# Designs tried in a protein design run: peptides against a protein of PDB entry 7SFY. Part 13

Target 1, 41 residues: chain A of PDB entry 7SFY
Amino acid sequence: ELFNLESRVEIEKSLTQMEDVLKALQMKLWEAESKLSFATC

## One batch from the design tools (peptide; made by RFdiffusion4, then SolubleMPNN)

Design b1_p11_3_s2 (from b1_p11_3, 5 letters changed)
Fold by OpenDDE base, seed 4:
Structure b1_p11_3_s2 (fold): chain B 41 residues (1-41), chain C 41 residues (1-41), chain A 11 residues (1-11)
Amino acid sequence: as target 1 above (41 residues)
Amino acid sequence: as target 1 above (41 residues)
Amino acid sequence: SLKEKLDALLA
């Protein structure tokens, strides 16, 4: 299939969606780590 | 399940994998756009 | 899973 404006828009939407998911996961990771306690001796 | 070191490592690996895919898609998008020609009058 | 979510986005 030819690459055209519609294809570009679809790809960009997918990329944006992935970036949003990535950011959400990074935030969750930070939150989880913030709850961890380390034993220190 | 408890969040521990193994869980953190797994999440970080997944995040890295997603970032790599994202970068690959961005590169492909750039390549595709670079091949486009615009009609100019 | 994270992999499934990624695969779904790329489909």
Scores: peptide ipSAE 0.077, ipTM 0.543, DockQ to the pose 0.058
Fold by OpenDDE base, seed 2:
Structure b1_p11_3_s2 (fold): chain B 41 residues (1-41), chain C 41 residues (1-41), chain A 11 residues (1-11)
Amino acid sequence: as target 1 above (41 residues)
Amino acid sequence: as target 1 above (41 residues)
Amino acid sequence: SLKEKLDALLA
């Protein structure tokens, strides 16, 4: 393992990307829940 | 697309898994930053 | 919320 500036930057980028994916999943969850409630009404 | 109970559960599981990965990345970031400061001292 | 957890994690 290399623990240098490049490694830190790479990890930070990964965190940012995953944060974006989480937000996308949250949106899809909202959609799923919305349709679920609609369908079950 | 199917928006049903199964879909919702799957998304929730994915969110949980990604949250765990984010935590792991945070730990690695801490390690990287620690070693970076050590090496640059 | 998940957002709050994420924000705390990334803080």
Scores: peptide ipSAE 0.085, ipTM 0.572, DockQ to the pose 0.310
Fold by OpenDDE base, seed 1:
Structure b1_p11_3_s2 (fold): chain B 41 residues (1-41), chain C 41 residues (1-41), chain A 11 residues (1-11)
Amino acid sequence: as target 1 above (41 residues)
Amino acid sequence: as target 1 above (41 residues)
Amino acid sequence: SLKEKLDALLA
């Protein structure tokens, strides 16, 4: 296969999507750990 | 800048790294949520 | 969902 402009654009889109998911997971992790660490009986 | 083989390889490395981080975060989130959900006073 | 998005990206 050729590595061309179209392929580059597609990869960059995927990278952006992965970054968004990473941020979302980081936020969820933060929330979960916050609940865990701040929770009291 | 040129989009060439070297650039492609670099991007693919980054994608792999991001996937690894995503997996790690997913595991940590699972652990945190498990602790939270299974915890009792 | 986030899970579906993650699964799609990691597939």
Scores: peptide ipSAE 0.069, ipTM 0.463, DockQ to the pose 0.087
Fold by OpenDDE base, seed 5:
Parts: structure tokens; sequence; C-alpha cells
Structure b1_p11_3_s2 (fold): chain B 41 residues (1-41), chain C 41 residues (1-41), chain A 11 residues (1-11)
């Protein structure tokens, strides 16, 4: 397990990609909840 | 595409899982960088 | 592994 520039770049790339997915999921959740309807009488 | 309790739970579960992976990657990056050595003369 | 977790979530 040897750290080098390529390893750092790869990890940071993965981090960025995951942050993007997280934001997308959070937006999807917000949209889903905003569409939630309650039964009314 | 219909929102229900199961969809919300699944999305929140995915979010939590990704946050855990993000933190793990950030820790790995910190550890890797802390082990980085510079050539000295 | 972290890679497997990443791949599964990002797929």
Amino acid sequence: as target 1 above (41 residues)
Amino acid sequence: as target 1 above (41 residues)
Amino acid sequence: SLKEKLDALLA
C-alpha cells in the first residue's frame, strides 16, 4: 500500500463522484416527498 | 414513479450508506497523505 | 471493499 499521485487523484475523483450522487439522491428525495399526498376527508 | 414509504426508506438508506463510504474515503485520503514522504537532501 | 461499495452505489 504505497501512496502516490495516482492514488490521490483516484480517491479524490471517487469522492467527487460520490458527492454528485449524494446530491442527486437528496434532490430525488425532496422531489418525492414534495409529491406525497395525504388522504383527506 | 410513485412515492411511498418504501421508496423513502430505500433512498434514505442509500444516502446513509454513501455518507459512510464518503467518510471512509476521506479518512483513507487523510491517512495516505499523512504517510506521504518527500525526498530530502 | 470500499471499491465494491462505491461501484454499487454509483452504478
Scores: peptide ipSAE 0.083, ipTM 0.563, DockQ to the pose 0.061

Design b1_p11_3_s3 (from b1_p11_3, 5 letters changed)
Fold by OpenDDE base, seed 5:
Structure b1_p11_3_s3 (fold): chain B 41 residues (1-41), chain C 41 residues (1-41), chain A 11 residues (1-11)
Amino acid sequence: as target 1 above (41 residues)
Amino acid sequence: as target 1 above (41 residues)
Amino acid sequence: SLKDKLQALLA
C-alpha cells in the first residue's frame, strides 16, 4: 500500500474514531470517579 | 508539506501516542468502576 | 494539543 491520498483519508477516519473513543472514555472516567465521591451506604 | 514518507512516519508516531493514552484511560476507567463495586463503609 | 498536531499533518 502506497502513502497516497487514499491512505491519508483512511488515516483521518481512524484519527476521528480514536478521538471519539477518547472522548467517550474520558466522560465515563469522569462519571466513575465522580461516583466514587458518593457514599454508597 | 507533502503527503510523503516523512509525514506518514510522523502520523504513525502520533497514532501510537493516542493509542497509549486510550489504553491508559481504559485502565483508569476499569479501576474506577472496579472500586465502585466495593463497599466504602 | 496532540489532536491539533495530527489534524495539521493531515490538512
Scores: peptide ipSAE 0.074, ipTM 0.458, DockQ to the pose 0.040
Fold by OpenDDE base, seed 1:
Structure b1_p11_3_s3 (fold): chain B 41 residues (1-41), chain C 41 residues (1-41), chain A 11 residues (1-11)
Amino acid sequence: as target 1 above (41 residues)
Amino acid sequence: as target 1 above (41 residues)
Amino acid sequence: SLKDKLQALLA
Protein backbone atom coordinates (compact mmCIF):
# COMPACT_ATOMS: atom_id res chain seq x y z
CA GLU B 1 0.00 0.00 0.00
CA LEU B 2 1.05 3.56 -0.64
CA PHE B 3 1.16 6.23 1.99
CA ASN B 4 0.30 9.20 -0.16
CA LEU B 5 -1.43 12.54 0.18
CA GLU B 6 -4.83 10.98 -0.27
CA SER B 7 -4.21 8.53 2.53
CA ARG B 8 -2.96 11.29 4.78
CA VAL B 9 -6.03 13.38 4.16
CA GLU B 10 -8.29 10.45 4.90
CA ILE B 11 -6.52 9.67 8.14
CA GLU B 12 -6.68 13.30 9.19
CA LYS B 13 -10.40 13.33 8.53
CA SER B 14 -10.81 10.26 10.69
CA LEU B 15 -8.76 11.82 13.45
CA THR B 16 -10.91 14.92 13.38
CA GLN B 17 -14.06 12.84 13.59
CA MET B 18 -12.70 10.88 16.51
CA GLU B 19 -11.77 14.08 18.29
CA ASP B 20 -15.26 15.41 17.82
CA VAL B 21 -16.76 12.21 19.18
CA LEU B 22 -14.37 12.31 22.11
CA LYS B 23 -15.42 15.83 22.96
CA ALA B 24 -19.07 14.94 22.76
CA LEU B 25 -18.60 11.92 24.99
CA GLN B 26 -16.58 13.95 27.45
CA MET B 27 -19.37 16.48 27.65
CA LYS B 28 -22.01 13.82 28.11
CA LEU B 29 -19.95 12.13 30.77
CA TRP B 30 -19.50 15.41 32.56
CA GLU B 31 -23.22 16.08 32.45
CA ALA B 32 -24.11 12.60 33.58
CA GLU B 33 -21.69 12.62 36.46
CA SER B 34 -22.81 16.09 37.43
CA LYS B 35 -26.42 15.01 37.55
CA LEU B 36 -25.47 11.89 39.44
CA SER B 37 -23.55 13.81 42.03
CA PHE B 38 -26.30 16.38 42.22
CA ALA B 39 -28.94 13.74 42.75
CA THR B 40 -27.01 11.94 45.44
CA CYS B 41 -25.82 15.06 47.24
CA GLU C 1 6.64 18.83 6.29
CA LEU C 2 7.06 15.30 5.00
CA PHE C 3 4.39 12.65 5.14
CA ASN C 4 6.62 9.62 5.56
CA LEU C 5 6.50 6.24 7.23
CA GLU C 6 7.41 7.73 10.57
CA SER C 7 4.55 10.18 10.36
CA ARG C 8 2.14 7.44 9.38
CA VAL C 9 3.16 5.29 12.31
CA GLU C 10 2.75 8.20 14.68
CA ILE C 11 -0.71 8.98 13.38
CA GLU C 12 -1.73 5.34 13.66
CA LYS C 13 -0.56 5.30 17.24
CA SER C 14 -2.62 8.37 17.96
CA LEU C 15 -5.66 6.81 16.34
CA THR C 16 -5.28 3.72 18.48
CA GLN C 17 -4.98 5.82 21.60
CA MET C 18 -8.06 7.80 20.72
CA GLU C 19 -10.00 4.61 20.12
CA ASP C 20 -8.96 3.33 23.52
CA VAL C 21 -10.03 6.55 25.18
CA LEU C 22 -13.33 6.43 23.34
CA LYS C 23 -14.01 2.94 24.60
CA ALA C 24 -13.12 3.94 28.14
CA LEU C 25 -15.38 6.97 28.00
CA GLN C 26 -18.19 4.90 26.57
CA MET C 27 -17.89 2.50 29.45
CA LYS C 28 -17.75 5.25 32.02
CA LEU C 29 -20.73 6.97 30.49
CA TRP C 30 -22.66 3.73 30.53
CA GLU C 31 -21.81 3.18 34.17
CA ALA C 32 -22.65 6.73 35.15
CA GLU C 33 -25.96 6.74 33.36
CA SER C 34 -26.79 3.34 34.78
CA LYS C 35 -26.16 4.56 38.28
CA LEU C 36 -28.08 7.73 37.62
CA SER C 37 -31.08 5.88 36.33
CA PHE C 38 -30.84 3.44 39.18
CA ALA C 39 -30.73 6.19 41.76
CA THR C 40 -33.64 8.11 40.29
CA CYS C 41 -35.80 5.12 39.55
CA SER A 1 -18.90 4.43 12.15
CA LEU A 2 -17.84 6.41 15.17
CA LYS A 3 -20.46 8.99 14.31
CA ASP A 4 -23.15 6.32 14.32
CA LYS A 5 -21.95 4.99 17.64
CA LEU A 6 -22.02 8.47 19.07
CA GLN A 7 -25.53 9.10 17.84
CA ALA A 8 -26.64 5.83 19.36
CA LEU A 9 -25.15 6.74 22.71
CA LEU A 10 -26.62 10.22 22.67
CA ALA A 11 -30.11 9.06 21.72
Scores: peptide ipSAE 0.071, ipTM 0.477, DockQ to the pose 0.092
Fold by OpenDDE base, seed 2:
Structure b1_p11_3_s3 (fold): chain B 41 residues (1-41), chain C 41 residues (1-41), chain A 11 residues (1-11)
Amino acid sequence: as target 1 above (41 residues)
Amino acid sequence: as target 1 above (41 residues)
Amino acid sequence: SLKDKLQALLA
């Protein structure tokens, strides 16, 4: 296991991508909750 | 596309899993940064 | 928040 500048940059990029995915999932969750409330009304 | 209780639960579980992965990556980043500082000193 | 923590790490 080699930890250098390249490794750090790669991890940072991965973190950014994961954060973007999380935001997308949060939007999906909002949509799901909205539809649930609509359907259950 | 069906949004119901099951869908919401699935999304919430996915969010939790992604958050756990992000935390793991944060730890890796900390390790990488630590080694970089060590190596560059 | 998680976002804030990430930003702090990247700073």
Scores: peptide ipSAE 0.079, ipTM 0.573, DockQ to the pose 0.170
Fold by OpenDDE base, seed 4:
Structure b1_p11_3_s3 (fold): chain B 41 residues (1-41), chain C 41 residues (1-41), chain A 11 residues (1-11)
Amino acid sequence: as target 1 above (41 residues)
Amino acid sequence: as target 1 above (41 residues)
Amino acid sequence: SLKDKLQALLA
């Protein structure tokens, strides 16, 4: 398997995109939980 | 849209899986870069 | 870090 500058840049871009998605999901989770209502007696 | 305990748990599991994938890719990137040779004059 | 934020969220 060949690994060069192009491959590295491609992987780094993919990792950055994954981190962005992860952050977006974390934000959405926070928003959803902040709206969650609990049943209380 | 309904959000409850099951939804929260499901999202958290997905986030955990994404984090694990991210870590795995970061490790592979490090391994690949450590093997990269540079052309020098 | 992202990991720390995630761990805090999941804790």
Scores: peptide ipSAE 0.078, ipTM 0.548, DockQ to the pose 0.172

Design b1_p11_3_s4 (from b1_p11_3, 5 letters changed)
Fold by OpenDDE base, seed 1:
Structure b1_p11_3_s4 (fold): chain B 41 residues (1-41), chain C 41 residues (1-41), chain A 11 residues (1-11)
Amino acid sequence: as target 1 above (41 residues)
Amino acid sequence: as target 1 above (41 residues)
Amino acid sequence: SLKAKLDALLA
């Protein structure tokens, strides 16, 4: 298969977008867990 | 909204899967770029 | 975009 500048730029753009989603999900997980309550004895 | 153990596990699973995809894409990008040739003067 | 698709998939 071919690889050129346009393909590289597109892949890098996709990687960046995925990383942004990862960060957002990690933040949401952190916030959700921070609000989590546990039963007392 | 609710957050419980099942939700947490599901989110963590999704995060792991996305990280695996990121790693795979980064490796493919590296391999493709390593094979890339440039025109000489 | 990929971001939008991922957000929708994981929502």
Scores: peptide ipSAE 0.091, ipTM 0.561, DockQ to the pose 0.057
Fold by OpenDDE base, seed 4:
Structure b1_p11_3_s4 (fold): chain B 41 residues (1-41), chain C 41 residues (1-41), chain A 11 residues (1-11)
Amino acid sequence: as target 1 above (41 residues)
Amino acid sequence: as target 1 above (41 residues)
Amino acid sequence: SLKAKLDALLA
């Protein structure tokens, strides 16, 4: 395969999408854990 | 849905996998662009 | 999935 402008753009687009999903998951995890309750005695 | 330990572990596993793929893509992009040649006059 | 697409790009 030859690397060209279209290939680079596609990779960069995928990278951006993954970064967005990563950030969203991190925020979801934070929210979920912030609401976590513990049993206490 | 209730958030529990299993849910947290699954989310963290997914986050780790995505981070690994992200890093791999970044390295591939770097390698590809480092080999890019330009026409000169 | 997005992961599958990304994995394909790395292949």
Scores: peptide ipSAE 0.091, ipTM 0.559, DockQ to the pose 0.055
Fold by OpenDDE base, seed 5:
Structure b1_p11_3_s4 (fold): chain B 41 residues (1-41), chain C 41 residues (1-41), chain A 11 residues (1-11)
Amino acid sequence: as target 1 above (41 residues)
Amino acid sequence: as target 1 above (41 residues)
Amino acid sequence: SLKAKLDALLA
């Protein structure tokens, strides 16, 4: 395939989108862990 | 929903998978850019 | 896989 400006822009766009999802999931993990409760007697 | 060990493991697994894909795409971008040729006279 | 889907999308 031929690499061109359109291809580069598309790849960079996809990378940015994935980074956004990563950040969101990391935040969800943090929130879930912060809310984790432990069994009490 | 209830956060448990299974949920945490699943989230961490997803994060790792996304990081792997990110690395792969970054490498593809680098390779594509390195192979980019310019019009010559 | 996610990688395969993304690779196909970018192909």
Scores: peptide ipSAE 0.091, ipTM 0.560, DockQ to the pose 0.050
Fold by OpenDDE base, seed 3:
Structure b1_p11_3_s4 (fold): chain B 41 residues (1-41), chain C 41 residues (1-41), chain A 11 residues (1-11)
Amino acid sequence: as target 1 above (41 residues)
Amino acid sequence: as target 1 above (41 residues)
Amino acid sequence: SLKAKLDALLA
């Protein structure tokens, strides 16, 4: 296989999408935890 | 919906899996770039 | 896309 610009771009696109989802999940986690009431603490 | 321990664990598991995939992709990118020959530079 | 698929799972 030959690693070229197309391959690099494809990998970086995938990485970026993964990072975006990761950030979204992290934010959801934080939001959920921030809303945690005493009754559930 | 109620955020509880099960929900937190599920989210954290997903986050961990995402991070693992991200790291794997980053390593593959680095490896591919490190093998780049002069002819392809 | 990957993001779309994952977002759907989180919905």
Scores: peptide ipSAE 0.087, ipTM 0.560, DockQ to the pose 0.052

Design b1_p11_4_s1
Fold by OpenDDE base, seed 2:
Structure b1_p11_4_s1 (fold): chain B 41 residues (1-41), chain C 41 residues (1-41), chain A 11 residues (1-11)
Amino acid sequence: as target 1 above (41 residues)
Amino acid sequence: as target 1 above (41 residues)
Amino acid sequence: LKKKLEELQKK
């Protein structure tokens, strides 16, 4: 097994991308909830 | 557009799954770094 | 969720 600087940087980049996706989903959830409308007759 | 309880629950489930993946990647990074060995002569 | 994300980022 070889773990080097390149491998570490790649994993950290993947983690950062996942965090960005999480933040985006949180924002979308907030926006969806903010736009929530109720059934009306 | 229709946002209801079902949609909210689904989004929250997706967020939870993403968090689990992030945690798993963090653990793998930690393990890889812990096993890091240096070039020796 | 934001707080939890921030906690993850600190690790």
Scores: peptide ipSAE 0.048, ipTM 0.534, DockQ to the pose 0.340
Fold by OpenDDE base, seed 1:
Structure b1_p11_4_s1 (fold): chain B 41 residues (1-41), chain C 41 residues (1-41), chain A 11 residues (1-11)
Amino acid sequence: as target 1 above (41 residues)
Amino acid sequence: as target 1 above (41 residues)
Amino acid sequence: LKKKLEELQKK
């Protein structure tokens, strides 16, 4: 495989997208957990 | 939307998968950069 | 997870 500028830019773009998705999922998890309620006696 | 254990587990599983992909991409980027050479005068 | 994400962003 050959490394060039186009390849580097594409990988960095993918990394950024993955980070954004991770952040979104973490926020959704936090929100879901904050809304969670348990039956109490 | 309703939060339950199944939903939480699924989100956490997705987060883990995303982290693994991020790590893999970062490693590939590092490897590509370490192999990069430039013409020198 | 946030801490781990921050670690990934530093690499």
Scores: peptide ipSAE 0.048, ipTM 0.540, DockQ to the pose 0.348
Fold by OpenDDE base, seed 4:
Structure b1_p11_4_s1 (fold): chain B 41 residues (1-41), chain C 41 residues (1-41), chain A 11 residues (1-11)
Amino acid sequence: as target 1 above (41 residues)
Amino acid sequence: as target 1 above (41 residues)
Amino acid sequence: LKKKLEELQKK
C-alpha cells in the first residue's frame, strides 16, 4: 500500500500524543520521588 | 513509603514501554516516508 | 519533535 499524507499526519499525531504521555509520566515519577520518605537513624 | 516505591517502579515500567512505542512509531514513519514515491518529468 | 523525542529517550 502506498504512503499518503493522511498516514503521515496520523503517525505524527500518535507521536505527539505519546510524547505528551511520556512527559506526564515523567512528572508523575518526579512527584512520586519527591514524596518518597527515607528511614533515618 | 511502600506505595511510593511501588508507584515509582510501575511508572518507570510505563515510561520504558512508551519509549519502545515511540521508537516503533518513529521507525514506521521512516519506513513509510522512505516508500513514498514522487512524480518525475 | 524529533529532537524533543531524543531528549525524552535520554532521560
Scores: peptide ipSAE 0.046, ipTM 0.545, DockQ to the pose 0.369
Fold by OpenDDE base, seed 5:
Structure b1_p11_4_s1 (fold): chain B 41 residues (1-41), chain C 41 residues (1-41), chain A 11 residues (1-11)
Amino acid sequence: as target 1 above (41 residues)
Amino acid sequence: as target 1 above (41 residues)
Amino acid sequence: LKKKLEELQKK
């Protein structure tokens, strides 16, 4: 199979999409952690 | 739904897995590009 | 992309 510009563009698109998902998951993790109650002694 | 340590661990696992996939895709992209022929004028 | 990923990890 030949690697061409089309293949490169598609791979880069996929990488970008995954980065966006990672960002979203990181934000959700932060939000979830921020909602944790703080236990007091 | 309560957020607990289990949920946090699962999210972090998923994030790590996605990071690993991203690394693999980046390497594959590099390898594919490295195999391209260089056109000479 | 690697640098961008590293930036994401630091957030």
Scores: peptide ipSAE 0.044, ipTM 0.528, DockQ to the pose 0.322

Design b1_p11_4_s2
Fold by OpenDDE base, seed 2:
Structure b1_p11_4_s2 (fold): chain B 41 residues (1-41), chain C 41 residues (1-41), chain A 11 residues (1-11)
Amino acid sequence: as target 1 above (41 residues)
Amino acid sequence: as target 1 above (41 residues)
Amino acid sequence: LAEKLKELQKK
């Protein structure tokens, strides 16, 4: 098992990507809820 | 396209799961960095 | 991020 700078960078990249996905999902949720409100009006 | 309470719940579940994964990865990163520090000492 | 997520889930 070897950990070096390259491995660290890769892990941090993955974390960043997941954060981006989370943000995207949050936006999708907001959009969906907004549509629900619109549809029920 | 239908959005209801069930869909909302599912989306929130997914968000929670991703948050859990993020936390796990953060811990793994910390552990790896700790090992690196140890190995370099 | 975690706090923002929690806030979103409460709304």
Scores: peptide ipSAE 0.061, ipTM 0.549, DockQ to the pose 0.206; fails the geometry check
Fold by OpenDDE base, seed 5:
Structure b1_p11_4_s2 (fold): chain B 41 residues (1-41), chain C 41 residues (1-41), chain A 11 residues (1-11)
Amino acid sequence: as target 1 above (41 residues)
Amino acid sequence: as target 1 above (41 residues)
Amino acid sequence: LAEKLKELQKK
């Protein structure tokens, strides 16, 4: 198996896609946590 | 639907898992590119 | 990308 331009491009596409998902999940986490209410005595 | 500790932990686990995959893919990319040979005239 | 991941981690 030989590395070529197609393989490199495909890997980079996958990396970008996963990065986008990570960002989305972090945003969801932030939104959820920002809506938390704390009990205060 | 209410955010709770279980949800937060689950999201963070998913984030960590994806980060691990990203690191693995980046390592694979680096290994592949480090083995490239270039034609030189 | 590595730097961007580090940025995500600290948030």
Scores: peptide ipSAE 0.058, ipTM 0.546, DockQ to the pose 0.330
Fold by OpenDDE base, seed 1:
Structure b1_p11_4_s2 (fold): chain B 41 residues (1-41), chain C 41 residues (1-41), chain A 11 residues (1-11)
Amino acid sequence: as target 1 above (41 residues)
Amino acid sequence: as target 1 above (41 residues)
Amino acid sequence: LAEKLKELQKK
């Protein structure tokens, strides 16, 4: 298996994209938790 | 929009899965870079 | 999770 510039760039792009998704999901989680309410009497 | 335990667990599972993939890709990147060679005369 | 992400970004 040969590693070259093209492969490195591709991997880095994928990593960056996944980081972005992770950040987005973390923000959504925080927002959802901040709006959390419980049924009460 | 209502947030409940089911939704929270689902989001957390997705986040964990993406973390795992990120780690795997980072390791692959490191391995590839460590094996990097250049054409020389 | 946030801390793990930070660690990943440093590598």
Scores: peptide ipSAE 0.061, ipTM 0.554, DockQ to the pose 0.346
Fold by OpenDDE base, seed 3:
Parts: sequence; structure tokens; C-alpha cells
Structure b1_p11_4_s2 (fold): chain B 41 residues (1-41), chain C 41 residues (1-41), chain A 11 residues (1-11)
Amino acid sequence: as target 1 above (41 residues)
Amino acid sequence: as target 1 above (41 residues)
Amino acid sequence: LAEKLKELQKK
């Protein structure tokens, strides 16, 4: 195995991309919950 | 649109799954960097 | 990041 700068950059790019997706999903969850209808009797 | 408990649970499960992948990749990055060979003259 | 995610999930 040889870990080099290019490999590190690729992994960190993937991590950043996944973080962006997580942020997007968290925002969607927040927006959905803010619009949540509560049960009424 | 109807946001219900099942939808919330599904989204949170997906977020947890992505978090687990992120943790795994961060650990791999750490381990790879710990084994990094440094250039010598 | 994990801690940030957990904090956001609590709200």
C-alpha cells in the first residue's frame, strides 16, 4: 500500500461531499418537522 | 405532503447510516495517515 | 461532525 497526497485529497473530497449531503438531509428534516401537523382530538 | 413518524424515522435512519460511513472513512484516513511514509533526502 | 449531527438531531 502507498498512501499519497492524491489518495488523501480524494478521501477528503468524498468526506466533504457526504457532509454536504448530510447537511441537505438535515435541512430537509428540519423543514419537514417545522411543517409537521399535530394530532388533534 | 404528509410528514409522519415513519417518514421521520426513515430519514433519521439514513442520516445515522451516512454518519457511520463518515466515521469509517475518517478512521481509514487516520490509519492511512498514521502509516504515511515521509520523503527523505 | 458527528457531535454536530447529534446536536441537530436533538432539536
Scores: peptide ipSAE 0.055, ipTM 0.544, DockQ to the pose 0.211

Design b1_p11_4_s3
Fold by OpenDDE base, seed 3:
Structure b1_p11_4_s3 (fold): chain B 41 residues (1-41), chain C 41 residues (1-41), chain A 11 residues (1-11)
Amino acid sequence: as target 1 above (41 residues)
Amino acid sequence: as target 1 above (41 residues)
Amino acid sequence: LREQLEALMKK
């Protein structure tokens, strides 16, 4: 295996993209929980 | 849309799974950087 | 994890 600057940048970009997805999903979860009606239980 | 306990649990499981992948990739990045040979520059 | 990621990006 060869690890160089390009490989590092690609991995970091992938990690950043996954973090963005996680943030988006966490916000969606927050919004869903905020709208949750306990009457639906 | 209907958000209930099952939906919340599914979303949280998905978030946990993505977090596990992120942790694994961060560890791989750490290992790769630790093994990086500056002679390859 | 955000802090860990930021640490990786700064190194």
Scores: peptide ipSAE 0.067, ipTM 0.541, DockQ to the pose 0.166
Fold by OpenDDE base, seed 4:
Formats: structure tokens, sequence, C-alpha cells
Structure b1_p11_4_s3 (fold): chain B 41 residues (1-41), chain C 41 residues (1-41), chain A 11 residues (1-11)
């Protein structure tokens, strides 16, 4: 196996990207929930 | 578009899974860094 | 998560 500065940078970059995706999904969930309506009479 | 309880549950499940993956990657990064060695004489 | 990430990178 090989690990150096370049590998570290790449992993950190991937982690940041995943965090960004997580935040985006959380925001989408919030928006979806805000629009949720229930059955009414 | 359609959003109901089932959709909400599925989204929350996906978010949880992504968080788990993030944590796993962070742990892998830590392990890799802990094993990193430098050039020596 | 960001806080945890920053903490890990700091060590």
Amino acid sequence: as target 1 above (41 residues)
Amino acid sequence: as target 1 above (41 residues)
Amino acid sequence: LREQLEALMKK
C-alpha cells in the first residue's frame, strides 16, 4: 500500500464532497417536508 | 411529485447511510495517516 | 460532521 500527501488530499477532497452532498440532501428533505400535506375533509 | 411517510423514511435512511459512510472514510483516513512514514536516514 | 472532520484532520 501507498499513502502520501497526494492521497491525503484526495481523501479529504472526497470527504468534503460527500459532506456537501449530505447537506444538499438534508435541505431537499426539509423542503419536501415543508410542502407535505395531509389528508383532510 | 409525491411525498409521504414512506418517502420521508427512505430519505432519512439514505442520509443515515451516507453519514455512516462518511464516518467510515474518516476512520480509514485516520488509520492511513497513523501509518504514514517519512523518508529517514 | 464538519466539526468531527476538522478535529480528525487536526490530529
Scores: peptide ipSAE 0.065, ipTM 0.536, DockQ to the pose 0.148
Fold by OpenDDE base, seed 5:
Structure b1_p11_4_s3 (fold): chain B 41 residues (1-41), chain C 41 residues (1-41), chain A 11 residues (1-11)
Amino acid sequence: as target 1 above (41 residues)
Amino acid sequence: as target 1 above (41 residues)
Amino acid sequence: LREQLEALMKK
């Protein structure tokens, strides 16, 4: 197995995509929790 | 659509899993690049 | 995407 420029570029692209998905999901989680209303007595 | 504790827990589990994969891939990339040898003339 | 990255990690 050889690690060349093509492999590095492909891995970095995948990492970037995953980071973007992570950020999106974290934002969704924050928004959902910020809108959460608790019942009070 | 209701956002409940079950949904939040599931999302957080997914986020954690993705972060673990990201860290693993970043480490692999670093290790691969650290072992990269450049030809010299 | 997760599955794709995990597949890459195995290589």
Scores: peptide ipSAE 0.081, ipTM 0.543, DockQ to the pose 0.056
Fold by OpenDDE base, seed 1:
Structure b1_p11_4_s3 (fold): chain B 41 residues (1-41), chain C 41 residues (1-41), chain A 11 residues (1-11)
Amino acid sequence: as target 1 above (41 residues)
Amino acid sequence: as target 1 above (41 residues)
Amino acid sequence: LREQLEALMKK
């Protein structure tokens, strides 16, 4: 398999996109957890 | 939308999976870059 | 992870 500048740029863009999705999901998780109510006595 | 322990565990597992994929792609990128030859004078 | 990604982007 050949690897050149074009391939590197494509992979780096994909990695950035995945990182952004990961951060967005972490924020959604935080928001959901902050809204969750717990059973009390 | 309801959020409970089951939903939290599911989301956390998905986040972990995405992080693992991200790390794997970073390693592949490193390997590809380490093999890339550059033009010289 | 983020720092590792940023380092790779500069290569």
Scores: peptide ipSAE 0.068, ipTM 0.542, DockQ to the pose 0.178

Design b1_p11_4_s4
Fold by OpenDDE base, seed 3:
Structure b1_p11_4_s4 (fold): chain B 41 residues (1-41), chain C 41 residues (1-41), chain A 11 residues (1-11)
Amino acid sequence: as target 1 above (41 residues)
Amino acid sequence: as target 1 above (41 residues)
Amino acid sequence: LKEKLEELMAK
C-alpha cells in the first residue's frame, strides 16, 4: 500500500465535489418544498 | 411542476445514500492516513 | 454535512 500527499489531495478533492453535489441537491429539495402545493378540499 | 410526498421521500433517500458514501470515503481516508508511512533519513 | 442534511429533513 502506498498513500502519499498526492493521493490524499485527490481523495479530498473528490469528497469536496460530492459535498458540492449534496449541497446542490439539498437546495433543489428546499426550492421544491418551497413550491409544494397542498391539497385543498 | 408536481412535487409530492413520494418525490420528497425519494430525494431524501438519494441524499442519505450520498451521505453514506461520503462517510465511507471519510473512513477510508482516515484509515489510509492512520497507515501513512513517513519518510526517514 | 450530516448535520446539514438532518436539518433539512427535519423541516
Scores: peptide ipSAE 0.054, ipTM 0.533, DockQ to the pose 0.180
Fold by OpenDDE base, seed 5:
Structure b1_p11_4_s4 (fold): chain B 41 residues (1-41), chain C 41 residues (1-41), chain A 11 residues (1-11)
Amino acid sequence: as target 1 above (41 residues)
Amino acid sequence: as target 1 above (41 residues)
Amino acid sequence: LKEKLEELMAK
């Protein structure tokens, strides 16, 4: 298998997509936990 | 929608899975680029 | 992870 610029770009695009999803999920978790704390107080 | 321990655990599992995939892809990219550099030398 | 990813993509 040959690695070239196209392959690199495609991999980096995939990595970026996953990072974006991770950030979104982290934010959702933070918000959920924040609301949970608020509800218990 | 109610947030509970089960929801939190499930979200964290998803986050962990994505982190693992990200690391795997990063390693693949590193290896590919390392081989590319080696091939050009 | 974020920092590592950014470093990798910057190369």
Scores: peptide ipSAE 0.057, ipTM 0.538, DockQ to the pose 0.185; fails the geometry check
Fold by OpenDDE base, seed 4:
Structure b1_p11_4_s4 (fold): chain B 41 residues (1-41), chain C 41 residues (1-41), chain A 11 residues (1-11)
Amino acid sequence: as target 1 above (41 residues)
Amino acid sequence: as target 1 above (41 residues)
Amino acid sequence: LKEKLEELMAK
């Protein structure tokens, strides 16, 4: 298998992008749960 | 915005999937770097 | 997870 600086940079960029998406999803979940209300009669 | 149990479950599943992909990428990076060799003459 | 990710990218 071939590995060089460019390959490492590409993987790190992908990891960063995935982390950004994770953070976005976590924030959306927090936002949604903060607005959550329980059933009322 | 509408939020219910199904919505929360869907978001949590997405978060789990993203975490799995992150771990996979991290393992691939580790594997690649473990095999990295420096230029020789 | 974030900490581990940062450690990997710091190498």
Scores: peptide ipSAE 0.056, ipTM 0.541, DockQ to the pose 0.193
Fold by OpenDDE base, seed 1:
Structure b1_p11_4_s4 (fold): chain B 41 residues (1-41), chain C 41 residues (1-41), chain A 11 residues (1-11)
Amino acid sequence: as target 1 above (41 residues)
Amino acid sequence: as target 1 above (41 residues)
Amino acid sequence: LKEKLEELMAK
């Protein structure tokens, strides 16, 4: 198993991208919840 | 735009899954770095 | 997660 600079950089890129997506989804969730309403009489 | 329980649950599931993957990748990265060696004379 | 990631990147 060979780990070098190229591999490290690539993994870090992937991690960063996933973090970005996570943040985006978290924000979407917050916004959706903020707009939440319930059916009532 | 309708947000309900079903939508919320699904989003939260996705977030959790992504978090799990992130953690796994982070661990992989750490392990790889821990095993890193350099070619030397 | 962000903090953990940052720590990892610092190694």
Scores: peptide ipSAE 0.055, ipTM 0.540, DockQ to the pose 0.160

